# Ledger of designs, part 26: peptides against a protein of PDB entry 3B8E

Target 1, 230 residues: chain A of PDB entry 3B8E
Amino acid sequence: PFLIFIIANIPLPLGTVTILCIDLGTDMVPAISLAYEQAESDIMKRQPRNPKTDKLVNEQLISMAYGQIGMIQALGGFFTYFVILAENGFLPIHLLGLRVNWDDRWINDVEDSYGQQWTYEQRKIVEFTCHTPFFVTIVVVQWADLVICKTRRNSVFQQGMKNKILIFGLFEETALAAFLSYCPGMGVALRMYPLKPTWWFCAFPYSLLIFVYDEVRKLIIRRRPGGWVE

## One batch from the design tools (peptide; aimed at target 1 I165)

Design b2_p16_7_s1 (made by RFdiffusion4, then SolubleMPNN; from b2_p16_7, 10 letters changed)
Fold by OpenDDE base, seed 5:
Structure b2_p16_7_s1 (fold): chain B 230 residues (1-230), chain A 16 residues (1-16)
Amino acid sequence: as target 1 above (230 residues)
Amino acid sequence: AEEELRKLREELQKLL
């Protein structure tokens, strides 16, 4: 997200505090949950073929999968960001290069895609209104990510949700998202303004995409043992 | 200024 912000010179999609809440708040408990996950039955049945080379290949493949999931998460957040700004009159093409004028306090006549002029204060309100939905989108997408990370090869439908720590992590990140989104004073303290509950559903297509992606990946691994996708 | 900002925020939140 931050790289796209710098390269495209768009208004800030996600605040620094929100990024810290993602990195420290939403990922910590889920990461611990993976350490206590029950061993997958298929992992224990594998004889080590070549311990050094197979470990390196598996670590690279896992790293690539996490990288791909992270890209889908970012795309989901940006989708929500662009939808909100478009509904307020700023089409995606118009946002390119707009940051300099957007952040200037002395420019009170920034035009949207429809010729409406926006004061600095109005622009900052709509910007900060985007921070919360972006964060919530990441949380909703992380629900799918956390569930799929329980297993390497087995389907979620086969493994089920037996880890109580993972379930606790899902509730914790959701509670944090609700607190940051709707608690009074969060707009002033964290620059996160409350959003309508309908925006929680905006990320669901991307959550589903991650789920389908991982299930297809796991299906390929199960059908082609010893392939590059393992 | 803060009160005006609050009013503008409320108006924008109705549009979202």
Scores: peptide ipSAE 0.022, ipTM 0.552, DockQ to the pose 0.011
OpenDDE base, seeds 1, 2, 3, 4: peptide ipSAE 0.019, 0.019, 0.000, 0.016; ipTM 0.520, 0.534, 0.209, 0.472; seed 3 fails the geometry check

Design b2_p16_7_s2 (made by RFdiffusion4, then SolubleMPNN; from b2_p16_7, 9 letters changed)
Fold by OpenDDE base, seed 4:
Structure b2_p16_7_s2 (fold): chain B 230 residues (1-230), chain A 16 residues (1-16)
Amino acid sequence: as target 1 above (230 residues)
Amino acid sequence: SLEELKELRKKLEELL
């Protein structure tokens, strides 16, 4: 998120502290949990990891957890960000290069895509309104992403939710999201303004899409082992 | 306190 902020020179979609909360508060436990996921029936031949000598997360799990999941989360978050800004008059194309004027407190007439002028305070309210939904979107997407990543071949329905650490991680990140979204003072302390409950559902279609996609992918793998989809 | 959290936030934002 921050890299896109720099490269595209757009208004900051997610605060640095909020990113830190994601990395340290939400992603660590789930990521570690993948290492302790019950082996899939087709991978059970792998030697059990030695917790003293072996790396905590193998290369495949690292790639899935930190690469694929992270990218999907970022895309989901940015989707929410663009939706919110578009609803407030800032179309995505208009946001490109806008940061300089957006962050200038002395410019109180920044125009949106429709020619409406926005004061600095109004812009910051909209910006900070994006932080909480972005975070929540990441959490909601992460539900799906982590669940699909625990297996390579078997469906979620076959493998089940047996990893208690994963379940705990999902609970933790959800609880944290709720805390940051609704606890008094979070808007002041973390610039995460209170979230309308409806925004929790904004990411659901995306989460459903990736679930369906992954289940279809796995179905194809099961029907055609060693295929290009694997 | 909220003020302490705000200060911590500023420090973290400066550091990162």
Scores: peptide ipSAE 0.012, ipTM 0.337, DockQ to the pose 0.018
OpenDDE base, seeds 1, 2, 3, 5: peptide ipSAE 0.000, 0.000, 0.000, 0.006; ipTM 0.188, 0.290, 0.218, 0.313; seeds 1, 3 fail the geometry check

Design b2_p16_7_s3 (made by RFdiffusion4, then SolubleMPNN; from b2_p16_7, 8 letters changed)
Fold by OpenDDE base, seed 5:
Structure b2_p16_7_s3 (fold): chain B 230 residues (1-230), chain A 16 residues (1-16)
Amino acid sequence: as target 1 above (230 residues)
Amino acid sequence: VEEELKKLREELEKEL
């Protein structure tokens, strides 16, 4: 997200506080959950034939999978961001290079895609209105990621939600998202304005995409044992 | 939510 913000010079999609909440709040419990579950299901059944090479290959494949999932999460957040700005009159093409004028307090006549002029205050309200939905989108996409990462080879349909730590992580992320989105004073304190409940559903297509992607990946691994995808 | 957003907007306009 931050790299795209720098390269495209668009208005800031996520505040520093929201990034910290993602990194510290939402990623820590999932990481712990994954560490416990990986020990139970896949590691116990197969001694690596070559412990040095097979461990390195598995670590690389896990790293690639996390990288790809992180990219899909970012795309989901940016999709929500662009939809909100488009609903407020700013089309995606118009946002390119707009940051300099957007962040200037002395420019009160920034035009949207329809020729409407926006004051600095109005622009910042719209920007801060985007921070909360972006964060919530990441959380909703992470629900799918957490469920998927429970097993390397087995379908989610085969294992079910038996891990109490995973369930706890999902509730913690959801509670944090609800607190940041709807608690009074969060708009002033964190620059996260309250979110309309309808925006929670905007991330669902991306959660489904991650789910389908991983089920297909797992299916390929199961059908081609010993391939580059393990 | 809309009323809270309006209040937050008014507060932000005072701080900016």
Scores: peptide ipSAE 0.024, ipTM 0.654, DockQ to the pose 0.012
OpenDDE base, seeds 1, 2, 3, 4: peptide ipSAE 0.024, 0.021, 0.015, 0.021; ipTM 0.630, 0.609, 0.504, 0.626

Design b2_p16_7_s4 (made by RFdiffusion4, then SolubleMPNN; from b2_p16_7, 9 letters changed)
Fold by OpenDDE base, seed 5:
Structure b2_p16_7_s4 (fold): chain B 230 residues (1-230), chain A 16 residues (1-16)
Amino acid sequence: as target 1 above (230 residues)
Amino acid sequence: EEEERKKLREELEELL
C-alpha cells in the first residue's frame, strides 16, 4: 500500500497506525497458532533438508508469500479503497497525482470527478474512512492466508480444522478488527472511522481466490512433486 | 470545528 501511495501519488490508502494494528494485533496470535498444527500425513516420506544447500526461506517461499499471496491481499485492499473513493465522487483515474493537493490543508476546493469541491476536512474524513475498510479487508483475506498455511502439500480438506488454537486465532483477529473498527473513540485515537458491515463482504472474493489458488497449487504439487510450484 | 467534523462523519457514514 505505501509503495503505491508513493509511486502513484494517490491519497493514503492505509495509515501507519492501521499497519501497526495488523502487524502487532491481528497477525501475532494466528501466526503462533501455526506452531500447534498437526504434521502432514506424508512429512516422514520427505527427504531431510540439506542445511548447506537448502535454505529455510527459498525463492519459491518468498515468491508465494510476498509475490503472489501478498499481491492478492494488496489488490483486495485497493479494490475496497477505490470503490469507497468512487462512491464519494473520486474515480481511480482522478486519484493519480492527486495526493499533493489532497494533503494540502490550504487547498479547500479540490474537485472530484464530478466537479464537486472538497474541503481539507472533508477529504481527510474520506481518507480515514478508507483506512478501516482497507484494514478489515486485509483481516478477512488473512483468514484464507492462515488456513492455507496449515499445510504445504495436503489439501485443507484432507488436513481438516482440528487445531483449536488456530480457530481461536481466527476469532481473536476478527474480534480485534471489529473492536478497532466500531469501538467509540477509535476515530480520534487511531484515525479508524466506522464502516458499514457490508464492507466486510467486499474482501470475500479475494479470500476465496487465495483459497482456490492455493488448493490448485497444492493439487499440482501432489500430482507433480519436485516442480517449480513447490 | 469538532461538531462540524462529527456532522461530516455522520453524512459520510450514510454514504459508505
Scores: peptide ipSAE 0.027, ipTM 0.581, DockQ to the pose 0.011
OpenDDE base, seeds 1, 2, 3, 4: peptide ipSAE 0.018, 0.012, 0.022, 0.022; ipTM 0.527, 0.378, 0.572, 0.541; seeds 3, 4 fail the geometry check

Design b2_p16_8 (made by RFdiffusion4)
Pose (drawn by RFdiffusion4):
Structure b2_p16_8 (pose): chain A 230 residues (1-230), chain P 16 residues (1-16)
Amino acid sequence: as target 1 above (230 residues)
Amino acid sequence: VVVFFVVFVIVVVVIL
């Protein structure tokens, strides 16, 4: 959100105060719950881990996330940001450009008249909007995320999805999102109510991508002992 | 589980 905000100088898809809603806020309970997760095999049947090699935060870890499911989770939120505008004057292939505030009216685009009070608006189909969606979009995928980061070898099937806390940590997250996106007013610090009708589901298309993917490879992992590149 | 629910309720109440 901040990176592409510079390369193609488009409107800020995600705010800073808006980022401190994934960390010390929404993803919180989910990860804590990840811990209550149980065994995945008879571990008391393997030499002790050599602290010289198999680190905790391996780098393959980074690959399988920071550059793989952080992306397809990236596109999903970096999509909703578009169609959050298209239904207001989004430039499918346009927009790529600054948007002053002291401008106050004077300019707009794709057949419109944006500015002043609609400048609070020319930055409100984004502020109290686009951001907040690019938010729910996050959590949206954090589902398939939270349900894939529940094993590194077994399918959600071979390991029943019964982490009581996590299952009941999901609503415990999703709810925070909505109870926060329709907060009777806590929209001053955060953003405004994203149209329940669609503004939510739009990110859900991608979550299904995440899931099946890591779900597949795990087979490639199992169907292949010392699985190749994966 | 109960603790988490309590905490969640509190958080929800705070947010509302």

Design b2_p16_8_s1 (made by RFdiffusion4, then SolubleMPNN; from b2_p16_8, 15 letters changed)
Fold by OpenDDE base, seed 5:
Structure b2_p16_8_s1 (fold): chain B 230 residues (1-230), chain A 16 residues (1-16)
Amino acid sequence: as target 1 above (230 residues)
Amino acid sequence: LEELEKKMKELLEKLL
């Protein structure tokens, strides 16, 4: 998120406090829950791997898969950001290079894509209105990320949802997201303004995309053992 | 919070 913010010079898509809430609040319990996941049913049926060659290849493939998932997650957040700004009159092309004027409190005549002038206060309201949906989008995508991380080779449908700690983690991160989004005073304390309930669904296509991507990847691994996809 | 965000932006601009 920050790389695109700096390179494209766009208005801030996600606040620093919100990022800390993701890193410390929403990711911690889910990550711990994976330590209690049941072993895959086929783990003992795998042939011994060569510890020198197969480990290095597998680590590179895992790193690449996490990198790809992280990119899809970021795209989901930015999609929500651009939709909200477009609904408020700022088309994506107009946002390029706008940050300098956007963040200047002495400029009260910043024009949108339709020639409407925005005061500093109005611009900050719409910016902070974007932070909450971006955060919620990340949480909704993290549901898929956590579920796909339960297994390396087996489908989630084969593994099932038996880990109660993982289920608790999903509810905890969702409850935290709802608290930060709707609790009175969060707009002043965290610069997170209340979210329209419709924005919770904006991330669902990306969550589904991650789920389908990983299930297809795992299916290929099961059908072609020893391929470049493990 | 605004001051913190400003400082973080300045630090990021220095590091990148």
Scores: peptide ipSAE 0.011, ipTM 0.290, DockQ to the pose 0.024
OpenDDE base, seeds 1, 2, 3, 4: peptide ipSAE 0.000, 0.005, 0.010, 0.005; ipTM 0.258, 0.258, 0.281, 0.275; seed 1 fails the geometry check

Design b2_p16_8_s2 (made by RFdiffusion4, then SolubleMPNN; from b2_p16_8, 16 letters changed)
Fold by OpenDDE base, seed 1:
Structure b2_p16_8_s2 (fold): chain B 230 residues (1-230), chain A 16 residues (1-16)
Amino acid sequence: as target 1 above (230 residues)
Amino acid sequence: LEELRERMKKLLEQLS
């Protein structure tokens, strides 16, 4: 998110607080939960053919897969961000380079894509309006990510959802997202304004995309052991 | 929720 923010000079899509909530609140418990997940039967029983080369290849492939998942997560967040801003009159193309004027407190006549002038306060309201749905989008996408990270090769349907800690983590991050989204005062305290419950569904296509992507990846790995997608 | 959002917006406007 920050890379696009810096490169495109768009209004900040995700605040520092929301980033901290993602890193510390939503990712920590699920990440720890993976330590308690039942290992795949094939992973525990399979020794690497060559511990040096196979480990390196696997690390590269895992890194690539996580990079791809992270990219999809970012795309999901930015999609929600652009939808919110577009609904408020700011088309994506208009946001390019707008940050300097957007963040200037003394400019109260920043025009949207339709020629409407926005005060600094109004712009910040819209900016902060993006933080919550962006965060929620990440959480919803992380549901799929956490579920798929449970296994390396087996389908989620084969491994099942036996890890109670992982399930608890999913509920915890969802509860946190709901709390941050709907608790009074969160807009002032955390710059996370309430959002319509319907915005939770904006992330679902991306969550599904990640899920399908990983299931397809795993299917390919199962059908072609030692392939480049492993 | 919309009412709450509007209240929060108004509060932000007062604080900005």
Scores: peptide ipSAE 0.014, ipTM 0.415, DockQ to the pose 0.031
OpenDDE base, seeds 2, 3, 4, 5: peptide ipSAE 0.000, 0.006, 0.011, 0.000; ipTM 0.255, 0.265, 0.404, 0.288; seed 3 fails the geometry check

Design b2_p16_8_s3 (made by RFdiffusion4, then SolubleMPNN; from b2_p16_8, 14 letters changed)
Fold by OpenDDE base, seed 3:
Structure b2_p16_8_s3 (fold): chain B 230 residues (1-230), chain A 16 residues (1-16)
Amino acid sequence: as target 1 above (230 residues)
Amino acid sequence: LEELRELFQKLLEQLL
């Protein structure tokens, strides 16, 4: 989010405090929960990792995490961001390069895509209105990400949802997201304005996409071991 | 939290 904010000079999609809430709040328990996941049924049929040659974090894992799943997560968040701004009169093309004028407190006549002028205060309200839905979108997408991370090769349907700590993590991150989104004063404290409940559903297609994509990937790996998709 | 928010805002203003 922040990189695109800098590169494209768009209004800030996600606040820094909100990013910390993701990194330290919503992701902590889910990540720890993966340490308690049951081994895949075929794990003992795999050759042991050579600790001298095989890295724990390899290029393939980085490509999967950041290049594929991370890209879909980012797209989900930005989709929500662009929809909110478009509903408020700012079309995606108009946002490019707008940051300089958007963040200038002395400019009170920034025009939207329809010629409506926006004061600095009005613009900041719209910006902060984007932060909470973007955050919630990431959390909803992370549900799918956490679930797919349960296994490397087996389907989630083969592995099952037996890890109680992982289930607890999903509830914890959701409860935290709801708390941050709806608790009175969060708008002032965190610049996370209250979320319309409908915005929770905007992330669901992306969460489903991640899940389906990974299940298809795992299916291909099972059918063609040692393929380029692995 | 408010102090942290202000700190982060100041940091952002310096980075931008």
Scores: peptide ipSAE 0.021, ipTM 0.419, DockQ to the pose 0.032
OpenDDE base, seeds 1, 2, 4, 5: peptide ipSAE 0.007, 0.007, 0.007, 0.006; ipTM 0.407, 0.370, 0.387, 0.341; seeds 2, 4 fail the geometry check

Design b2_p16_8_s4 (made by RFdiffusion4, then SolubleMPNN; from b2_p16_8, 16 letters changed)
Fold by OpenDDE base, seed 1:
Structure b2_p16_8_s4 (fold): chain B 230 residues (1-230), chain A 16 residues (1-16)
Amino acid sequence: as target 1 above (230 residues)
Amino acid sequence: LEELKEKMKQLLEELR
């Protein structure tokens, strides 16, 4: 998110507080919960692989997989961001390079894609309106990420959701997202303004995409043991 | 969204 923000000079899609909430609030509990997940039945049955050759491949593949998932997650967040801004009159192309004028308090006539002038305050409202849906999008995408991270090779349907701590983590991050989104004063305190409940569904296609992607990946790994995807 | 924007504008005005 930050790289695109810097490169494209777009209005800030995700505030510092929301980033902290993601990194510390939504990611930590689920990550810890995975430590309590039951090992895959096949992992425990696998012969110890050569630790020198197989660790490097696994680390690269894990890094690539997490990189890909992170990219899809970021795309989901940005999609929500661009949809919200587009609904408010700012088309994605118009946002390119707009940050300098957007953040200038003295410019009160920033035009949207339709020629409507936006005051600094109005712009900041729209910016902060994006923070909450972006955060929620990340949380919804993380549901899929956490579920898929439960297994390395087996389908989630095969492993099942036996980890009560993981389930609790999913509820916790969802409850946190709901709290940050709808609790009075969060807009002022955290610059996370309330969003319509319908925005929760904006992330679902990306969550599904990640889920399908990982299931396909795992299916390929199962069908082609020792392939480039292991 | 417009109602939300109006409420948010009001909130920002109250912060001023």
Scores: peptide ipSAE 0.010, ipTM 0.357, DockQ to the pose 0.027
OpenDDE base, seeds 2, 3, 4, 5: peptide ipSAE 0.005, 0.005, 0.000, 0.007; ipTM 0.318, 0.241, 0.286, 0.259

## One batch from the design tools (peptide; aimed at target 1 F171 A175 Y182)

Design b2_p17_1 (made by RFdiffusion4)
Pose (drawn by RFdiffusion4):
Structure b2_p17_1 (pose): chain A 230 residues (1-230), chain P 17 residues (1-17)
Amino acid sequence: as target 1 above (230 residues)
Amino acid sequence: VVVTVVIVVVVVVVVFS
């Protein structure tokens, strides 16, 4: 959101105060719950881990996330940001340009008249909007995320999805999102109500991508002992 | 479970309010 905000100087898809809603807020309970997760095998049947090699935060870890599911999770939220506008004057292949505030009216695009009070709005189909969706879009995938980061070998099937806390940590997250996106007014600090009809589901198309993917490879992992590149 | 049901209900109420 901040990166592409510079390369193609488009409107800020995600705010800063908006980021402190994934860390010390929404993703919180989910990850804590990840811990309550149980065994995945008879571990008391393997030499002790050699602290010289198999680190905690391996770098394959980074690959399998910081550059793999952080992306297909990236596109999903970097998609909803578009169709959050298209239904207001989004430039499917346009827009790529600054948007002053002291401008106050004077300019718009794709057949419109945006600015003052609609400048609080030229930055409101984004502020109290686009951001907040690019937010629920996050959580949206954090589901398939939270349900894949529940093993590194077994399918959600071979390991029943019964992490009481986590299952009941999911609503415990999703709800924070909505009870926060429709907060009777806590929209001053955060953003405004994203149209329940669609503004949510739009990110859900991608979540199904995440899931099946890591779900597949795990087979490639199993159906292949010392799986190749994966 | 109950807590989650309550949360769901609250969310539904909030969303359709």

Design b2_p17_1_s1 (made by RFdiffusion4, then SolubleMPNN; from b2_p17_1, 15 letters changed)
Fold by OpenDDE base, seed 1:
Formats: sequence, C-alpha cells, structure tokens
Structure b2_p17_1_s1 (fold): chain B 230 residues (1-230), chain A 17 residues (1-17)
Amino acid sequence: as target 1 above (230 residues)
Amino acid sequence: EEKVEELKKKVEELINS
C-alpha cells in the first residue's frame, strides 16, 4: 500500500499507525495460532524426497503464494479506498499525482472529478475516512487468508476449524477492527473515522476471491503433485 | 453518523490549530 502511495502519488490510503495495527494486532495473533494448528495429514505422512531441493522449492513456492495473497489483499484495500473516494467525488484517475496538492494545506481549492472544490480540512477528512474501511477490508480479507493458511494441499473443508486459538484470533482481529472503527476518539487518535457497517461487505468479494484462489490452487496441487503451484 | 461528524469536527480543529 505504501509503495503504491509513493509511486502513484495518491492520497495516503492507510496511515502508519493503522499499518502497525494490521501487522501487530491482526496478523500476529493469527500467525501464532497457526503454530498450534494440527499439521496437515499429507505433510506429516510424506517424507521429503530430497530435503535440500524440496525445501528450497517449497520455500519459494510458499513465498510466491503468500505474495499473491498479499497482492489480493492490497487490491481489496485499494478497491475500498477508491470506492470511498469515488463516492466523495474523486475518481481513481483523478487521484493519480494529486498527493502534492492534496497534502498542501495552503491549497484550499483542489477540485474533484466533478469540479467541486475541497479545502485542506475536507480533503483530510476524506483521507482519514478511507483509513478505517481500508483497515477493515484487510481484516476481512485476512479471515479467508488465515483459514486457507491452515493447509497447503488439503481443502479447508477437509481440515476443518480445529484450532480454537485461530478462531479466537479471527474474533480478536474482528473485535479490534470494530473497536478501531467505532470507538469514539479513534478518528483523532489513529485517523480512523467510524465506518458504516455496510462497508465491511466491500471486502467480502476479495475474501471470496482469495478463498476460491487457494482452493483451486490446492485442488491443482492434489491433482498434480509436484507441480509448480505447490 | 453523529459520531463521525463529531470526529470530523475534532480533526478540523486539530488541523486548524
């Protein structure tokens, strides 16, 4: 997200503190919880044919898969960001290169895509309005990600939801998202304004996309053991 | 909505301070 912010020179979609809340608050507990998940039956039963090469290949493939999931997460966040800005009059194309003027407090006549002028304060309110739904979007997308991370080859339907700690992590990150979204003062403290509950659903298509993507990936791995998607 | 507007006002006050 931050790299796209720099490259595209768009208004900041997610504050640094919010990023830290994602990394430490939403990702850490679930990640730790995965250590307590029962190992996939396929992983435990198979011996590596070549421990050196198979480990390296597996690490690369896992890294690639997580990279792909991370990209989908980022896309989900940016989608929500662009939807909110578009609803406020700023179309995605108009946001490109706008950051310099957007962040200048002395420019109070920044025009949206419809010719409406926005003061610095108004722009910052809109910017901060994006932080919460971006964060919430990431959390909702992570629901699917965390669930799919339980297995490498087996379907989620085959593995089930056995890890109570993981389930707790899902509730914890959701509760944190709700707290940050609706607790008074979070807009000032974290630049996260309260969000309409309907905005939680903006992430659901991406959560579903990740889920389907991973299930398809796993299906391919099961049908073609040793394939490049493993 | 009222809470959002309240927070918006607080942010405006902070920006203008």
Scores: peptide ipSAE 0.013, ipTM 0.384, DockQ to the pose 0.035
OpenDDE base, seeds 2, 3, 4, 5: peptide ipSAE 0.013, 0.000, 0.005, 0.000; ipTM 0.414, 0.176, 0.318, 0.248; seed 3 fails the geometry check

Design b2_p17_1_s2 (made by RFdiffusion4, then SolubleMPNN; from b2_p17_1, 15 letters changed)
Fold by OpenDDE base, seed 5:
Structure b2_p17_1_s2 (fold): chain B 230 residues (1-230), chain A 17 residues (1-17)
Amino acid sequence: as target 1 above (230 residues)
Amino acid sequence: EERVKELLKKVEELINS
């Protein structure tokens, strides 16, 4: 998100405080919960790892964790961001290069895509209104990410949802997201204005995409072990 | 945590200045 903010010179889609809430608040309990996941049913049927050639975390796993899934998460967040700004009169094309004028407190007549003028205060309210649903979108996508991380090869339907700590992590993450989104004073304290409950559903297609993508990947791994997809 | 939040607010104010 921050790289796109710099490159495209768009209004800030996600604040620093919100990023820290993701990294320290929502991700810790879910990550710890994975340590309590049951072993895959087929783990003992695999060939022994070659300690000289096979790294514990291979390049494919790194690419999946930090590359592909992260890109889908970012796309989900930006989709929500652009939809909210468009509903407030700022079309995506109009946002390109707008940051300089957007962040200038002395410019109170920034025009939207329809010729409406926006004061600095009005623009900042809209910006901070985008931070919350971007954050919520990441949390909703993280549900799918956490679930797919339960196994390397087995389908989630084969492994099941027996890890109570993981389930607790999902609820904790969701409760924290709801608290940060709707608790009075969060607009001032964290620059996170409340969002319409309907915006929680905006991320669902991306969560489904991650889930389907990973299930297909795992299916390929099961059918063709030792392939480049593993 | 509150101290970190205050520092972050100051950093954001600096970025926006």
Scores: peptide ipSAE 0.006, ipTM 0.322, DockQ to the pose 0.030
OpenDDE base, seeds 1, 2, 3, 4: peptide ipSAE 0.007, 0.000, 0.000, 0.000; ipTM 0.302, 0.304, 0.211, 0.262; seed 1 fails the geometry check

Design b2_p17_1_s3 (made by RFdiffusion4, then SolubleMPNN; from b2_p17_1, 16 letters changed)
Fold by OpenDDE base, seed 3:
Structure b2_p17_1_s3 (fold): chain B 230 residues (1-230), chain A 17 residues (1-17)
Amino acid sequence: as target 1 above (230 residues)
Amino acid sequence: EERVEKLKKEVLELINK
């Protein structure tokens, strides 16, 4: 998000502190939960043909899969950002290069895509209104990531959700999202204004997309063991 | 402008809860 802010010169979609809250707050318990997840019998019983090369190949395939999911996650966040700005008159194309004027407190006549003028205060309200739902979108998409990371081959329905630590991670992540979204003072401290409950649902299609993607991937792996889709 | 004022009001109402 911050890199896109710099490169595209758009209004800041998510604060750096909030990004750190994602990385440190939402990812820690999930990462621990993976250590306590019940291993797939197939993974534990299969000896690699070549312990050196096959491990590297598997790690690369895993990295690519997580990279793809991460891209979908980022797209979900940006989708929410662009929707909010578009609903407030700023179409995505119009945001390109707008940051300099957007962040200038002395410019009170920044035009939106429809020629409506926006004061600095108005623009900042809209900007900070984007931060919270962007964050929440990331969290909701991460729910799918947490669920699918349980296994590499088996469906979530086959493995089940018996890992109490994973379940705790889901609750922690959700609680953090709720805290940052609705706790008084977060708008001032983190530039995260409270959001309407409806914005929580904006991420669900992306969570579903990740879930379906992973289930299809796993299904292909089960049908074609040793395929490149792993 | 009216939309922003509405949004501001909604945000303030949520902050004050």
Scores: peptide ipSAE 0.022, ipTM 0.640, DockQ to the pose 0.083
OpenDDE base, seeds 1, 2, 4, 5: peptide ipSAE 0.029, 0.019, 0.017, 0.017; ipTM 0.659, 0.586, 0.542, 0.520; seed 1 fails the geometry check

